# Peptides against a protein of PDB entry 7AE7, part 29

Target 1, 321 residues: chain A of PDB entry 7AE7
Amino acid sequence: KVYKDLREFLEVLEQEGQLIRVKEEVNPEPDIAAAGRAAANLGKNQPAVFFEKIKGYKYSVVTNVHGSWQNHALMLGLDKNTSTKDQFYELNRRWDKFPVPPNVVKREAAPCKENVIDKDINLFEILPLYRINEQDGGFYISKASVVTADPEYPDDFNKLNVGTYRIQVKDRDRVGIQALAMHDIAVQLEKAEAENKPLPIAITIGNNPLVTFMASTPVGYNQNEYEFVGALQDGVPMDIVKSDLYDHLYVPAGSEVVLEGHIIPRVRTVEGPFGEFPGSYSGARLQCEVKIDRITHRTNPIFENLYLGIPWTEIDYLMAL

## One batch from the design tools (peptide; aimed at target 1 R131 D136 V270 S282)

Design b2_p15_4_s4 (made by RFdiffusion4, then SolubleMPNN; from b2_p15_4, 6 letters changed)
Fold by OpenDDE base, seed 2:
Structure b2_p15_4_s4 (fold): chain B 321 residues (1-321), chain A 15 residues (1-15)
Amino acid sequence: as target 1 above (321 residues)
Amino acid sequence: MPEPDLREPAPDQLV
């Protein structure tokens, strides 16, 4: 089975008994994080948790999408009871199919383009934002696939980077992003900042689960994560679409939300703290700041966010592969 | 396959 988007994957998770629906209205805090922690106590077969109604927000949240070996098996389109060993074997077998170039779809065929916001941008109207951990210094977008390009080679598709970065919401139209020196985004940002230019960025939320997986998986600077997604789909290309603001940025066609904007050159603002691991927090730092200039989103967008709580967390499974 | 690195532990982990 191949998934076009998050929704097709959530349907399979539900059919397989790997999704819990919370149908009652919850408070964004503490209920989302508390319910995530409660789901972690269900043992080895931790389901995704889908919150249909969040008080004060219009849209839904899903967490723990990758939070079990069963969910990882299903992500690969395998039987949910596929052993960890056989999952690794299949991942490696499919990895050797790289590169599998994506399909570029027309704007009209891309679900992520169903709605546009280009003025009066307010992230709180689109994303049900909450503190993931009690001591978090703010609201985090912790499971975004962030698209950037090499500003020297913007048309080199092999240098198009899709990565997962820690993103703190700073204002209605501003986010902080942690671009560490070892990440490909930091190389691209350094080039832009050398010229005092903005770095174009697309922050994509609620993707095909293999996009999220590959965005969390370090690859070579001259390797495109979308071509690995096609490999991990056993040779089926994924669908991408051109961003609205930038001719050189491509986003997953099925993304629930796309935040298009730019990293402000040579600006650093306070970001953090964030509970990266249970009982541990990264300190507050000066980090890059993104201006959001445009949003595209699916109708009734699902905010996919990382579950953090007690081990084994979703991150423990994503890092164990 | 490279190991998935979703989050680098911040060097300044306040434990």
Scores: peptide ipSAE 0.029, ipTM 0.570, DockQ to the pose 0.041
OpenDDE base, seeds 1, 3, 4, 5: peptide ipSAE 0.014, 0.013, 0.024, 0.012; ipTM 0.544, 0.526, 0.589, 0.530

Design b2_p15_5 (made by RFdiffusion4)
Pose (drawn by RFdiffusion4):
Structure b2_p15_5 (pose): chain A 313 residues (1-149, 158-321), chain P 15 residues (1-15)
Amino acid sequence: KVYKDLREFLEVLEQEGQLIRVKEEVNPEPDIAAAGRAAANLGKNQPAVFFEKIKGYKYSVVTNVHGSWQNHALMLGLDKNTSTKDQFYELNRRWDKFPVPPNVVKREAAPCKENVIDKDINLFEILPLYRINEQDGGFYISKASVVTANKLNVGTYRIQVKDRDRVGIQALAMHDIAVQLEKAEAENKPLPIAITIGNNPLVTFMASTPVGYNQNEYEFVGALQDGVPMDIVKSDLYDHLYVPAGSEVVLEGHIIPRVRTVEGPFGEFPGSYSGARLQCEVKIDRITHRTNPIFENLYLGIPWTEIDYLMAL
Amino acid sequence: NWWLNYEAQEKFFVP
């Protein structure tokens, strides 16, 4: 099976006993992070946890989506009990199907274009943002696929919420931004960027894939789907930016020129906090989202947690 | 901003 969006994958997870629904209202902190750690601590058949009610928020959160070999196998469309070695072989075989060009769809057909917010941008009205770890510098978006511009790139970068319409980003960790970043800051011009949240599991998996192999990213997702192309749609504001047609939330924005502010600290996969450093800020100019969006976020702590599964094979 | 932890940023700041 192939998943057009996060919601089909969550359906499969729930049918397979790999998704737990939390119906009672929970507080943002530390409840969501604590549940993410506990789900990771179950050790075997760790499920995704779906929080339907978060105090003070309108929408729902899902966590630990990738955080088990069962979830990982279901992401690949295999039986949930497929061994890790056999999943490795299946990924090795599909790796060679690269490239599979994506299908570009019309705006009216992309679920991520159901709702538009073009003014008075407020991330908190859409995303139930919360603190992941006690010493984090702020509320984080820890599982976004970021699109920048065959020269289109998709990657995962931790994103700290700085204001209702502003976030932080480590721009010098996106090694295609940094030739346009010099030109843009030298000329005081903005650099367009797209932040996608709540994606097809293979899109997130591709976004965590090593940068050393300069692939085409979306064409790699079609390879992981064993030859089935993925659907992408042009962003509202920037014609050279394409986002997954099924994303739950799309934040279209730009990197603010000549602005460096304190970002962090935040958790890193080796199990420790990073330090706080001066980083770039991104202004959100537009939000498009699916009706009743789902905030797919990720808990990160002492290994093994969901990030290890996203990096392993 | 209530969602920012200024104390933790000061404590972990790297010059």

Design b2_p15_5_s1 (made by RFdiffusion4, then SolubleMPNN; from b2_p15_5, 7 letters changed)
Fold by OpenDDE base, seed 5:
Structure b2_p15_5_s1 (fold): chain B 321 residues (1-321), chain A 15 residues (1-15)
Amino acid sequence: as target 1 above (321 residues)
Amino acid sequence: PEFINEEAQAKYFVP
């Protein structure tokens, strides 16, 4: 099975008994983290946790989407009981299908374009933001697929990067992003900052689970993550659409939320701390800052965020494949 | 606004 979006995957997770739906209103803190930890205690078959109602917010949260081997099997469109060995075998078999070019769909056909916000941007109106860990220095968007291009070669689709980065909310229309030297985004940012130019960026939230997986998987600088998504879909192209602000940035057509903007050149602001692992906080440091200039989103957008409860965490599974 | 966590905003965006 191939998924067009997060919603189709969540439907399968629910059908397969790999999703818990919390229907009661929860407080953003501590209830989301507490319910996530409670779900992790249900055993080896850790389900996704879907929060329908969050106090002080209009929209829903889902966590732990990649939080088990069963969820990974289902992500690959396999039986949920497929062994880890057979999942790896199938992953490797499909990997050799690279490249599988994506389909570029029209704006009118892309669910991520259902709604537009281009004025008075407030991230809190769209995302039910909460502190993931009790000692976090702020609200994090921890499971976004971030799209950037090479500013020297903006039309080179092979240099289009889709990566996962630590993102802290800094203001209503600003986020801090951790662009480490080992990330392809750092190469692209260095080129933009050399000319004192903004780096165009699209921060995509709530994607097809294979997009999130590939955004978390290191690939070559001249390899496009969307072409790997098509390979991992066993040769079925994924659907992408042009960003609204930038002709050279393509986003998943099915994204729940797309934050379009730019990295402000040569600006660094304090970011952190964040609990990346249980009991382990990375300190506060100066990081890049993104201005959000436009939001597109699906009607009733689902905020997909990373589960960082008790081990095994969702990040442990994303790194294990 | 009815769907804005103002307490959360005030906590982390303290000038």
Scores: peptide ipSAE 0.021, ipTM 0.570, DockQ to the pose 0.080
OpenDDE base, seeds 1, 2, 3, 4: peptide ipSAE 0.009, 0.007, 0.010, 0.011; ipTM 0.443, 0.419, 0.485, 0.496

Design b2_p15_5_s2 (made by RFdiffusion4, then SolubleMPNN; from b2_p15_5, 8 letters changed)
Fold by OpenDDE base, seed 4:
Parts: sequence; C-alpha cells; structure tokens
Structure b2_p15_5_s2 (fold): chain B 321 residues (1-321), chain A 15 residues (1-15)
Amino acid sequence: as target 1 above (321 residues)
Amino acid sequence: SSFINEEAQKKYFIP
C-alpha cells in the first residue's frame, strides 16, 4: 500500500488498532505530553495518539505516528506484524530502486493548497503549539520536512533538500531553525549568506510518513529525498507541487500545513533549550531565523509533532534504519 | 481570534 498523505496513513493506523483518538478536550500542557507518555507505557505496540480537541486551539494534533515497529511496517505498506528483519530487508530492496522521480501535480490538484493565508500570519491560529518537554525554552515544531534548494543551482532538482530540523516558534510569523554545519541546509544557507540574500524555505507539516522518514534520513547532497520516497513506495512516484512563492521549491502535494518564507540572512537569535532526549537538554544557541510570508493548508489541518517521552521514541524508530 | 492561546503566546515568545 502507498499513502498519498498523512490522513491516508492515519486511517490505516486506526484500522490496524495503531491509533488512539482522544475525543475529549485536552489542555495543550501537560495533557498532550502526558498522554504520549501514557501511550508509550502500553508496551512495544505503541499507537499514534490523535487529539481531536485542544483547549485554546481550533485544530488537532497527532503524535507518535512513527512510534513503533508496527507503525513502521504499516508505513512501508507491510503487515503490521512484519518482523524488524523483514522490514529492513524490504527497505534495503526498495532503496536500490532510487531514483524514482516524483509527479509534479497542478496547484488545483494539491490538497495543501486548499486554504491560503498571506496576511496577518499567526502560527498559533493554524498549529496547536505546546511545550513538548517541561523545560523547553518555547514551542517546537519537531517533525517538519523542511524544503530548501542550492541558491547557486536552484533549478537542479538533485540538490533540492528535504530535511528535518528543530524549529522553535519565535513570534506569530517567525521561527528559529537549528541548521547545524553537518546539515545540507547549512551549506545552502552559507551560500545565500555570502551574498547577503535570503534563503527560500518551505516548512511542511503533516506529510506522507515516508516523506517524514526520508527527511530524517541522511542522503547525499546531490540526492533528492522525494526520489527516495518513490523508491520506498516500491517504484510508485510521490506527488509534489510547486510552492506558491518560489518556482524552484516543491512541497508534498498532501501536506497538512506549508509555511513558506525565507531564512533571514546574517541574523542569529537565541534558540533553545530543547529536550531532545529524556533528561538531556541541548543548550541555548544562536540560530537562524525564518520569516513566514505565506501559509497554505488543508481544511482542518492536523499538526503532526514528535513524541519525546520515554525510549523507544519516534526519533529512535526514524533513526534506527 | 477566539482560537489563539494568548496566555501561551505571552509566556513562550522569545523577544
């Protein structure tokens, strides 16, 4: 089975008994994190947790989407009881199908384009933001697939980067992004900043689970993550759509939310701390700042965010391959 | 907007 978007995957998780719906209104803090921890305590078959109603917010949150080997098997379109060994075997077999180029769909065919916000941008109106860890320095978007291009080769699709980065909300229309020197985005940013130019960016939230997986998987600088998604879909191309602001950026057609904007050149602001692992916080650092200039989103967008409670966490499953 | 957690915004915005 291949998934077009997060919603198709969540439907399968629910059908397979790998999704819990919380239908009662919850407080963003501490209830989301507490419920995630409670779900992690259910054993090895950790379900995703879908919060339908969050106090002070209009939209829903889902967490722990990749939080088990069962969910990982289902992501690959396998039986939920497929052994870890067989999942690895199948992943490796499909990996060799790279590259599988994506389909570029028309704007009218892309669910992520259903709604547009181009003025009075407020991230809190679209995303039910909460503190993931008790000592976090702010609200984090921890499971976004961030799209950037090489500013010297913007039309080279092989240099289009889709990565996962820690993103702290700084204001209604600004986020801090942790772009470490080892990340492809840092190379692209360095080139833009050398010319004192903004780096175009699209922060995509709530994707096809294989997009999220590939965004968390290191690949070569001249390898496109979308072409790996097609490989991992056993040769079925994924659907992408051109961003609204930039001709050279493509986003998953099915994204729940797309934040389009730019990294502000040569600006660094305090980001962190963030509890990346239980009992460990990354220190506060000066990091890049993104201005959000446009939002596109599906009707009733789902905010997918990372669960960071007790090992094994989603990050352990995303990185275990 | 009636759907904004204003208390959360005030608490966690970095100036």
Scores: peptide ipSAE 0.018, ipTM 0.506, DockQ to the pose 0.086
OpenDDE base, seeds 1, 2, 3, 5: peptide ipSAE 0.006, 0.008, 0.015, 0.013; ipTM 0.394, 0.366, 0.417, 0.488

Design b2_p15_5_s3 (made by RFdiffusion4, then SolubleMPNN; from b2_p15_5, 8 letters changed)
Fold by OpenDDE base, seed 5:
Structure b2_p15_5_s3 (fold): chain B 321 residues (1-321), chain A 15 residues (1-15)
Amino acid sequence: as target 1 above (321 residues)
Amino acid sequence: SSFINEENQAKYFVP
């Protein structure tokens, strides 16, 4: 089975008993984190947790989507009871199908383009933002697939990078992003900053689970994560669409929310702390700042965010494959 | 009231 978007995957998770649907209105803090911890305490078969109603917000939250081996099996379109060994075997078998080029769909065919916000941008109107951990220095977007290109080779699709980076909300239309030297985004940013130019960026939220998986998986600088998604879909291309602001940036056609903007060159602002692991807070550091210039989103967008409460965390599963 | 109470624990988060 192949998924076009997060919604198709959440439907399967729910059908397979791997999703808890919370229908009661919850407080963004502390209820989301508390429910995530409660789900983590269910043992090895940790479900996703979907919150239909968040107090003070219009839209929904889902967490712990990749939070179990069953969810990983289902992500691969396998039986939920597929062993970790067989999942690994199948992953490796499919990996050898790289590259599988994506389909570029028209704007009108892309669900992520259903709604546009190009003025008076306020992230709080689109995303039910909350502190993931009690001691976090702010609100984090922790499970975004961030799209950037090489400024020297913007039309080289092989250099298009889709990665997961720590993103703190800084203002209504600004986020801090942690672009570490080991990340492909840092190479691209260095090239942009050498010329004192903005780096175009698309921060995509609520994707096909294989996009999120590949965005968290290190690949070569000249390897496109979307071509690996097609490989992991057993040779079925994924659907991508051009960003609205940048012809050279392609986003998943099914993204729940796309934040389009730019990394401000040579600007660094305070970011953190963030509880990346239980009991482990990275200190505050100077990090890059992104200006959000445009938002596109699906109607009733789902905010997908990481569960990081208690082990096993969602990131532990994302790193285990 | 906390969402995570005995009722909701029993409703949603039972193995």
Scores: peptide ipSAE 0.308, ipTM 0.877, DockQ to the pose 0.023
OpenDDE base, seeds 1, 2, 3, 4: peptide ipSAE 0.269, 0.284, 0.228, 0.000; ipTM 0.860, 0.864, 0.840, 0.311; seed 4 fails the geometry check

Design b2_p15_5_s4 (made by RFdiffusion4, then SolubleMPNN; from b2_p15_5, 8 letters changed)
Fold by OpenDDE base, seed 2:
Order: C-alpha cells, then structure tokens, then sequence
Structure b2_p15_5_s4 (fold): chain B 321 residues (1-321), chain A 15 residues (1-15)
C-alpha cells in the first residue's frame, strides 16, 4: 500500500491496532508527554498516540507515528509482523529504484492549500504547542520536513533539500532552527549569508510517513528526497505542489501545515536547551532565526510531533536503520 | 534517519 498523506497512514495504524485515540480533553503539559511514555511502556509494539482534544487549542496532536517496528512495516505497506530483517531487505530493494520523480500537482488539487494565513500570523493558533521534556527551554517542532534550495542553483531540483531539524518556537511568527555544518541546509545558508540574503524556507508538518522518514535520512547534496520517497513507494511517485511564496520550493501536496518564510541572514539567537534523549540535554546555543511569512494548512490540521521518553523512543526506531 | 543531532547520536552510539 502507498499513502498519499499522514491521514491515510493514521487510518491504517488504527485499523491494525497500532494507534491509540485519546478522545478526552488533555492538558498540553504534562498529559501529551505522559501519555506517550505510558504508550511506550506497553512493550515492543508501541502504538501511535492521537490526541483529539487539547485544552486551550483548536486542533489535534499525534505522536509516536514511527515509534515501533510494526509502524515501520506498515509505513512500507508490509504486514505489521514483518521481521526487522525483511523490512531492511525490502527497504534496500526499493532504494535501488531511485530516482522516482514526484508528480507536481495543481494548487487546487493539494490538500495543504485548503486554508491560508498571510497576516496576523500566530503559530499557537494553528499548532497545539507543548514542552516535550520538562526542562526544555521552550516549545519544539521536532518532526518537520524542512524544504530549502541552493540559492546559486534554485531551479536545480536535484539540489532541493528536504531535511529534519530541531525547531524551537521563538514568537508567534518566529522559530529558531538548528542548522549544523553537516546538514545540507547549512551549505545553502552559508551561500545566502555570504551575500547577506534571506534563505527561502518551507517548514512542512504532518506528512506522508515516507517523507518524514527520508527527511530524517542523510542523502547526497545532489539527490532529492522526494525521488527516494517514490523509490520507497516501490516506484509510485509522490505528489508535490509549488510553494505559495517561492517558485523553486515544492512541498508535499498532503502536508497538514506548511510554514513558508525565510532564514534571516546573519542573525543568531539563543535556542535550547532541548532534551534530545532522556537525561541528556543539548545546551543553549546561538542558532538561526526564521521569520514565518505565510501559512497554508489542511482543514482541522494534525500536529505531528516527535515522541521523546524512556527508550525505545521514536528516535531510537528511526535511527536503528 | 538522522532525527538526532550528531552530538546526540555520538552520545548514544559512540562508546
């Protein structure tokens, strides 16, 4: 099976008994993190946790979407009981199908374009933000697929980067982003900052699970993550759509939320601390700042965020590949 | 998947 979006995947997870639906209103803190930890304690077959109602917010949260080998098998469209060995074998077999170019869909056919916010931007109105860990220095968007291009070659689709980065919410319309020197985004940012230009960015949230998987998987600078998604879909192209602000940025057509904006050149602000692992916090550092200029979103958007807690965390399953 | 900062990866995977 191939999934067009997060919603189709969540439906399969629920059908397969790999999703817990919390229908009662929860507090953002500590209930989201606590329920995630409780789900992790159910053993090796950790389900996703979907929170329908969050106090003080309009929309839902889902966590631990990739948080088990069963969820990973289902992401590949395999039987949930497929062994880790057979999943790895199938992943490698499909990897050899690269490149599988995506389909560019029309704006009117893209669910991520159902709603637009272009003024009075407030991230707290669209995302049910919470602290993932008790000692976090703020609210994090930890499972976004971030789209950037090479500013010298903006029309080179092979240099379009889709990556996962640590993103701290700084204000209603501002986020900090951790762009490390090893990330393709850091190369692109260096080029933009050399000319004192903003770097165009699209931060996409709540994607097809293979997009999130590939955004977290290192690939070559001249390799497009969307073409790997098509390979991992066993040769079925994924659907992308042009961003609203930038002709050269393409986002997943099915994204729940798209934050379009720019990295402010040569500005650094304090970001962190963040508890990347239980009992391990990365210190506060000076990081890049993004201005959000436009939001597009699906009706009743789902905020997909990373589950962090006692091992095995969602991160541990994602990195075990 | 590199969801983790290399520093965090290094702490967990580098002995």
Amino acid sequence: as target 1 above (321 residues)
Amino acid sequence: PSFINEEAQAKYFIP
Scores: peptide ipSAE 0.008, ipTM 0.393, DockQ to the pose 0.045
OpenDDE base, seeds 1, 3, 4, 5: peptide ipSAE 0.000, 0.007, 0.006, 0.000; ipTM 0.316, 0.385, 0.338, 0.371

Design b2_p15_6 (made by RFdiffusion4)
Pose (drawn by RFdiffusion4):
Structure b2_p15_6 (pose): chain A 313 residues (1-149, 158-321), chain P 15 residues (1-15)
Amino acid sequence: KVYKDLREFLEVLEQEGQLIRVKEEVNPEPDIAAAGRAAANLGKNQPAVFFEKIKGYKYSVVTNVHGSWQNHALMLGLDKNTSTKDQFYELNRRWDKFPVPPNVVKREAAPCKENVIDKDINLFEILPLYRINEQDGGFYISKASVVTANKLNVGTYRIQVKDRDRVGIQALAMHDIAVQLEKAEAENKPLPIAITIGNNPLVTFMASTPVGYNQNEYEFVGALQDGVPMDIVKSDLYDHLYVPAGSEVVLEGHIIPRVRTVEGPFGEFPGSYSGARLQCEVKIDRITHRTNPIFENLYLGIPWTEIDYLMAL
Amino acid sequence: APNEVEPQTWEPPRP
């Protein structure tokens, strides 16, 4: 099976006993992070945890989506009990199907274009933002796929919420931004960027794939789907930016020129906190989102947690 | 890892 969006994958997970629904209202901190750690601590057949009610928020949160070999196998469309080695072999075989060009769809057909917010941008009205770890510098978006501009790149970068319509980003960690970053800051011009949240599991998996192999990213997702192309749609504001047609939330924005502010600290996959450093800020100019969006976020702590599964094979 | 600058906490208002 191939998943057009996060919601089809969550359906499969729930049918397979790999998704737990938390119906009672929970507080943002530390409840969501604590549940994410506990789900990771179950050791075997760790499920995704779906929080339907978060105090003071309108929408829902899902965590630990990738955080088990069962979830990982279901992401690949295999039986949930497929061994890790056999998943490795299946990924090795599909790796060679690269490239599979994506299908570009019309705006009216992309579920991520159901709702538009073009003014008075407020991330908190859409995303139930919370603190992941006690010493984090802020509320983080820890599982976004970021799109920048064959020269289109998708990657995962931790994003700290700095204001209703502003976030932080480590721009010098996106090694295609940094030739346009010099030109843009030297000329005081903004650099367009797209932040996608709540994606097809293979899109997130591709976004965590090593940068050393300069692939075409979306064309790699079609390879992981064993030759089935993925659907992408053009962003509202920037014609050279394409986002997954099924994303739950799309934040279209730009990197603010000549602005450096304190970002962090935040958790890193080696199990420790990073330090706080001066980083770039991104202004959110537009939000498009599916009706009743789902905030797919990720807990990160002492290994093994979900990030290890996203990096393993 | 150590801090290069004094940390700043960002907490914008919630709904």

Design b2_p15_6_s1 (made by RFdiffusion4, then SolubleMPNN; from b2_p15_6, 5 letters changed)
Fold by OpenDDE base, seed 4:
Structure b2_p15_6_s1 (fold): chain B 321 residues (1-321), chain A 15 residues (1-15)
Amino acid sequence: as target 1 above (321 residues)
Amino acid sequence: APNEVEPVVHRPPLP
């Protein structure tokens, strides 16, 4: 089984009993985090939690999508009861199929292009933002697949990076991004900032679960995460579409929300704190700032966000492979 | 330096 988007995966999770649907209106805080903790307490078979109605917001949230070995097996299109060992074996077998180049679809065929916002951008109108941890310094987008290119080699598809970074919402149209030196985005940003140029960026939210998995998986600087997604799809190419603002940035065709913009060169603003683990907060630091210039989104976009709670957390499953 | 690597506290794999 291959998934085109998050929605096809959520449908399978629900069919397999790996999704809890919360139909009642919840408060963004503390109810989202509390329900995630409650789901984590259900043992090793942790379901995704889908919140249909969030007070003060128009759209839905889903958390804990990767939050169990069953969800991970289903992501690979395996039986949910596939052993961890057999999941690892199958992952490794498929990894050897790299590279599997993606299909570039037309704009009209990409669900992420259904709606456009190019003026009066307000992230709070599109994303049901909440504090993930009680002591967080703000609202985080914690499960985005962030697309950037090498500004020296913009046409080199092998240098197109799809990564997961900590993103704090700063304003209606601005986010802070934690671009650490160990991340491929930091290399690309350094090149842009040397020339005092903006770094083009597309922050994609609510993807095919293998895109999210590969965006959290370290690969070589000259390796494209989309070509690994095709490998992990057992040789089935994923669908990508050109970004609206940038000819060299490609986003997953099925993304729920795409935030297109730029990292502002040589600007640093206070980002954090963020509770990466219960009882441990990463310090507040000066981090990069992204201006959002355009949003594209699916009709009734689902905000996929990371669940952070008691180990094993969703991040532990994403990094366990 | 803007590039201070926060140690990602890799939780040890549960046994």
Scores: peptide ipSAE 0.013, ipTM 0.545, DockQ to the pose 0.045
OpenDDE base, seeds 1, 2, 3, 5: peptide ipSAE 0.008, 0.012, 0.011, 0.011; ipTM 0.528, 0.581, 0.578, 0.559; seeds 3, 5 fail the geometry check

Design b2_p15_6_s2 (made by RFdiffusion4, then SolubleMPNN; from b2_p15_6, 5 letters changed)
Fold by OpenDDE base, seed 3:
Structure b2_p15_6_s2 (fold): chain B 321 residues (1-321), chain A 15 residues (1-15)
Amino acid sequence: as target 1 above (321 residues)
Amino acid sequence: SPNEVEPVVHEPPLP
């Protein structure tokens, strides 16, 4: 099975008994993190956890979407009981289908374009933000697929980067982003900052699960993650759409939320601390800052965020294949 | 003392 968006995947997870729906109103803190920890304690078959109602927020949260081998099998459109070995074999078999070019859809055909916010931007109105860990220095977006391009080659689709980066919410329309020197985004940012230019960025949240998987998987600088998504879909192209602000940035057509903006050149602000692992906090550091200039989102957007609980977190499953 | 564990850049193991 191939999924167009997060919603189609969540439907399958629910049908397969791999999603728990919390219908009662929860407090964003500590209930989301506590429920995630409780779900992690259910053993090896950890379900996704969908929070329908969050106190003080309008929209929903889902966590632990990739948080089990069963969920990972289902992401590949396999039987949920497919062994890790057979999942790995199938992943590698499909990887060899690269490149599978995406379909570029019209704006009117892209669900991520259903709603637009271009003034009075407030991330807290769109995303049910919460502290993942008790000692976090703020709210984090930990499962975004971040789209950037090479400023020297903006029209080279093979240099379009889709990556996962640690993002702290700094203000209503500002986020900090951790662009490490080893990441492709850092190469692109260096080129922009050399000219004292903003780096165009689209931060996409709540995607086709294979987009999220590929955004967490290193590929070559001249390889497009969307073309790998098509390969991992066994040769079925994924749907992408042009961003609203930038002709050279393409986002998943089915994204729940798209934050369009720019990395502010040569600006560094304090970011952190963040508990990347239980009992391990990365200290506060100077990080890049993104200005959000436009939001597009699906009606009733689902905030997909990473679960960072007990050992065998969602990240461990995303990295173990 | 919180051990400042350097963020293990989890490079996903190359397949």
Scores: peptide ipSAE 0.007, ipTM 0.519, DockQ to the pose 0.038
OpenDDE base, seeds 1, 2, 4, 5: peptide ipSAE 0.006, 0.006, 0.006, 0.006; ipTM 0.506, 0.490, 0.513, 0.501; seeds 1, 4 fail the geometry check

Design b2_p15_6_s3 (made by RFdiffusion4, then SolubleMPNN; from b2_p15_6, 8 letters changed)
Fold by OpenDDE base, seed 3:
Structure b2_p15_6_s3 (fold): chain B 321 residues (1-321), chain A 15 residues (1-15)
Amino acid sequence: as target 1 above (321 residues)
Amino acid sequence: SPNAVPPVVHRPPLP
């Protein structure tokens, strides 16, 4: 099975008994994080947790989407009881199909384009933001697939980067992003900042699970993550669409939310702390800042966010593959 | 091997 978007995957997770749907209104804190921890305690069969109603917010949250070996098997379109060994074997077999170029769809065919916000941007109206860890310095978007390009080679599709980065919400239309020197985004940002230019960015939330997987998987600077998604789909291309603001940035056609904007050149602001591990916080540091200039989103967008807690967490599974 | 190194985890450098 191949998934076009997060919704198709969540439907399969629910059918397979790998998703808990919480229909009652919850408090964003502490209930979302607490329910994630409770789901992790269910042993090897850790379900995703879908919160339909969150107090003070209009839209839903889903966590722990990748939080089990069963969910990873289903992501690959395998039987949920496929052994970890066989999952690795199949993953490696499909990896050799790289590159599988994506399909560029028309704007009108892309679900992520159903709604547009280009004025009075407020992230809190679109995303049910909450503290993931009790001592977090703010609200984090922890599972976004961030799209950037090489400003020297904007038309080189092989240099288009889709990565996962720590993102703190700073204001209604501002986010902090951790772009470490080891990440491809840092190379691209350095080139933009050398000229004191903004770096175009699209922060995509709630994607095809293989997009999220590949965005968390380091690849070569001249390798496109979307072409690996097609490989991991056993040769079926994924669908991408041009961003609204930038001709050279392409986003997953099925994204729940797309935040389009720019990294402000040579600006660094305080970001953190964030509880990366239980009892261990990365200290506050100066990080890059993104201005959000446009939002596109699906009707009733689902905010996909990481579950963090006691191992094995969702991140541990994403790291283990 | 797909070394899925999630960018978020500051793993201390393995010795």
Scores: peptide ipSAE 0.018, ipTM 0.645, DockQ to the pose 0.028
OpenDDE base, seeds 1, 2, 4, 5: peptide ipSAE 0.018, 0.009, 0.018, 0.018; ipTM 0.638, 0.609, 0.648, 0.649; seeds 1, 4, 5 fail the geometry check

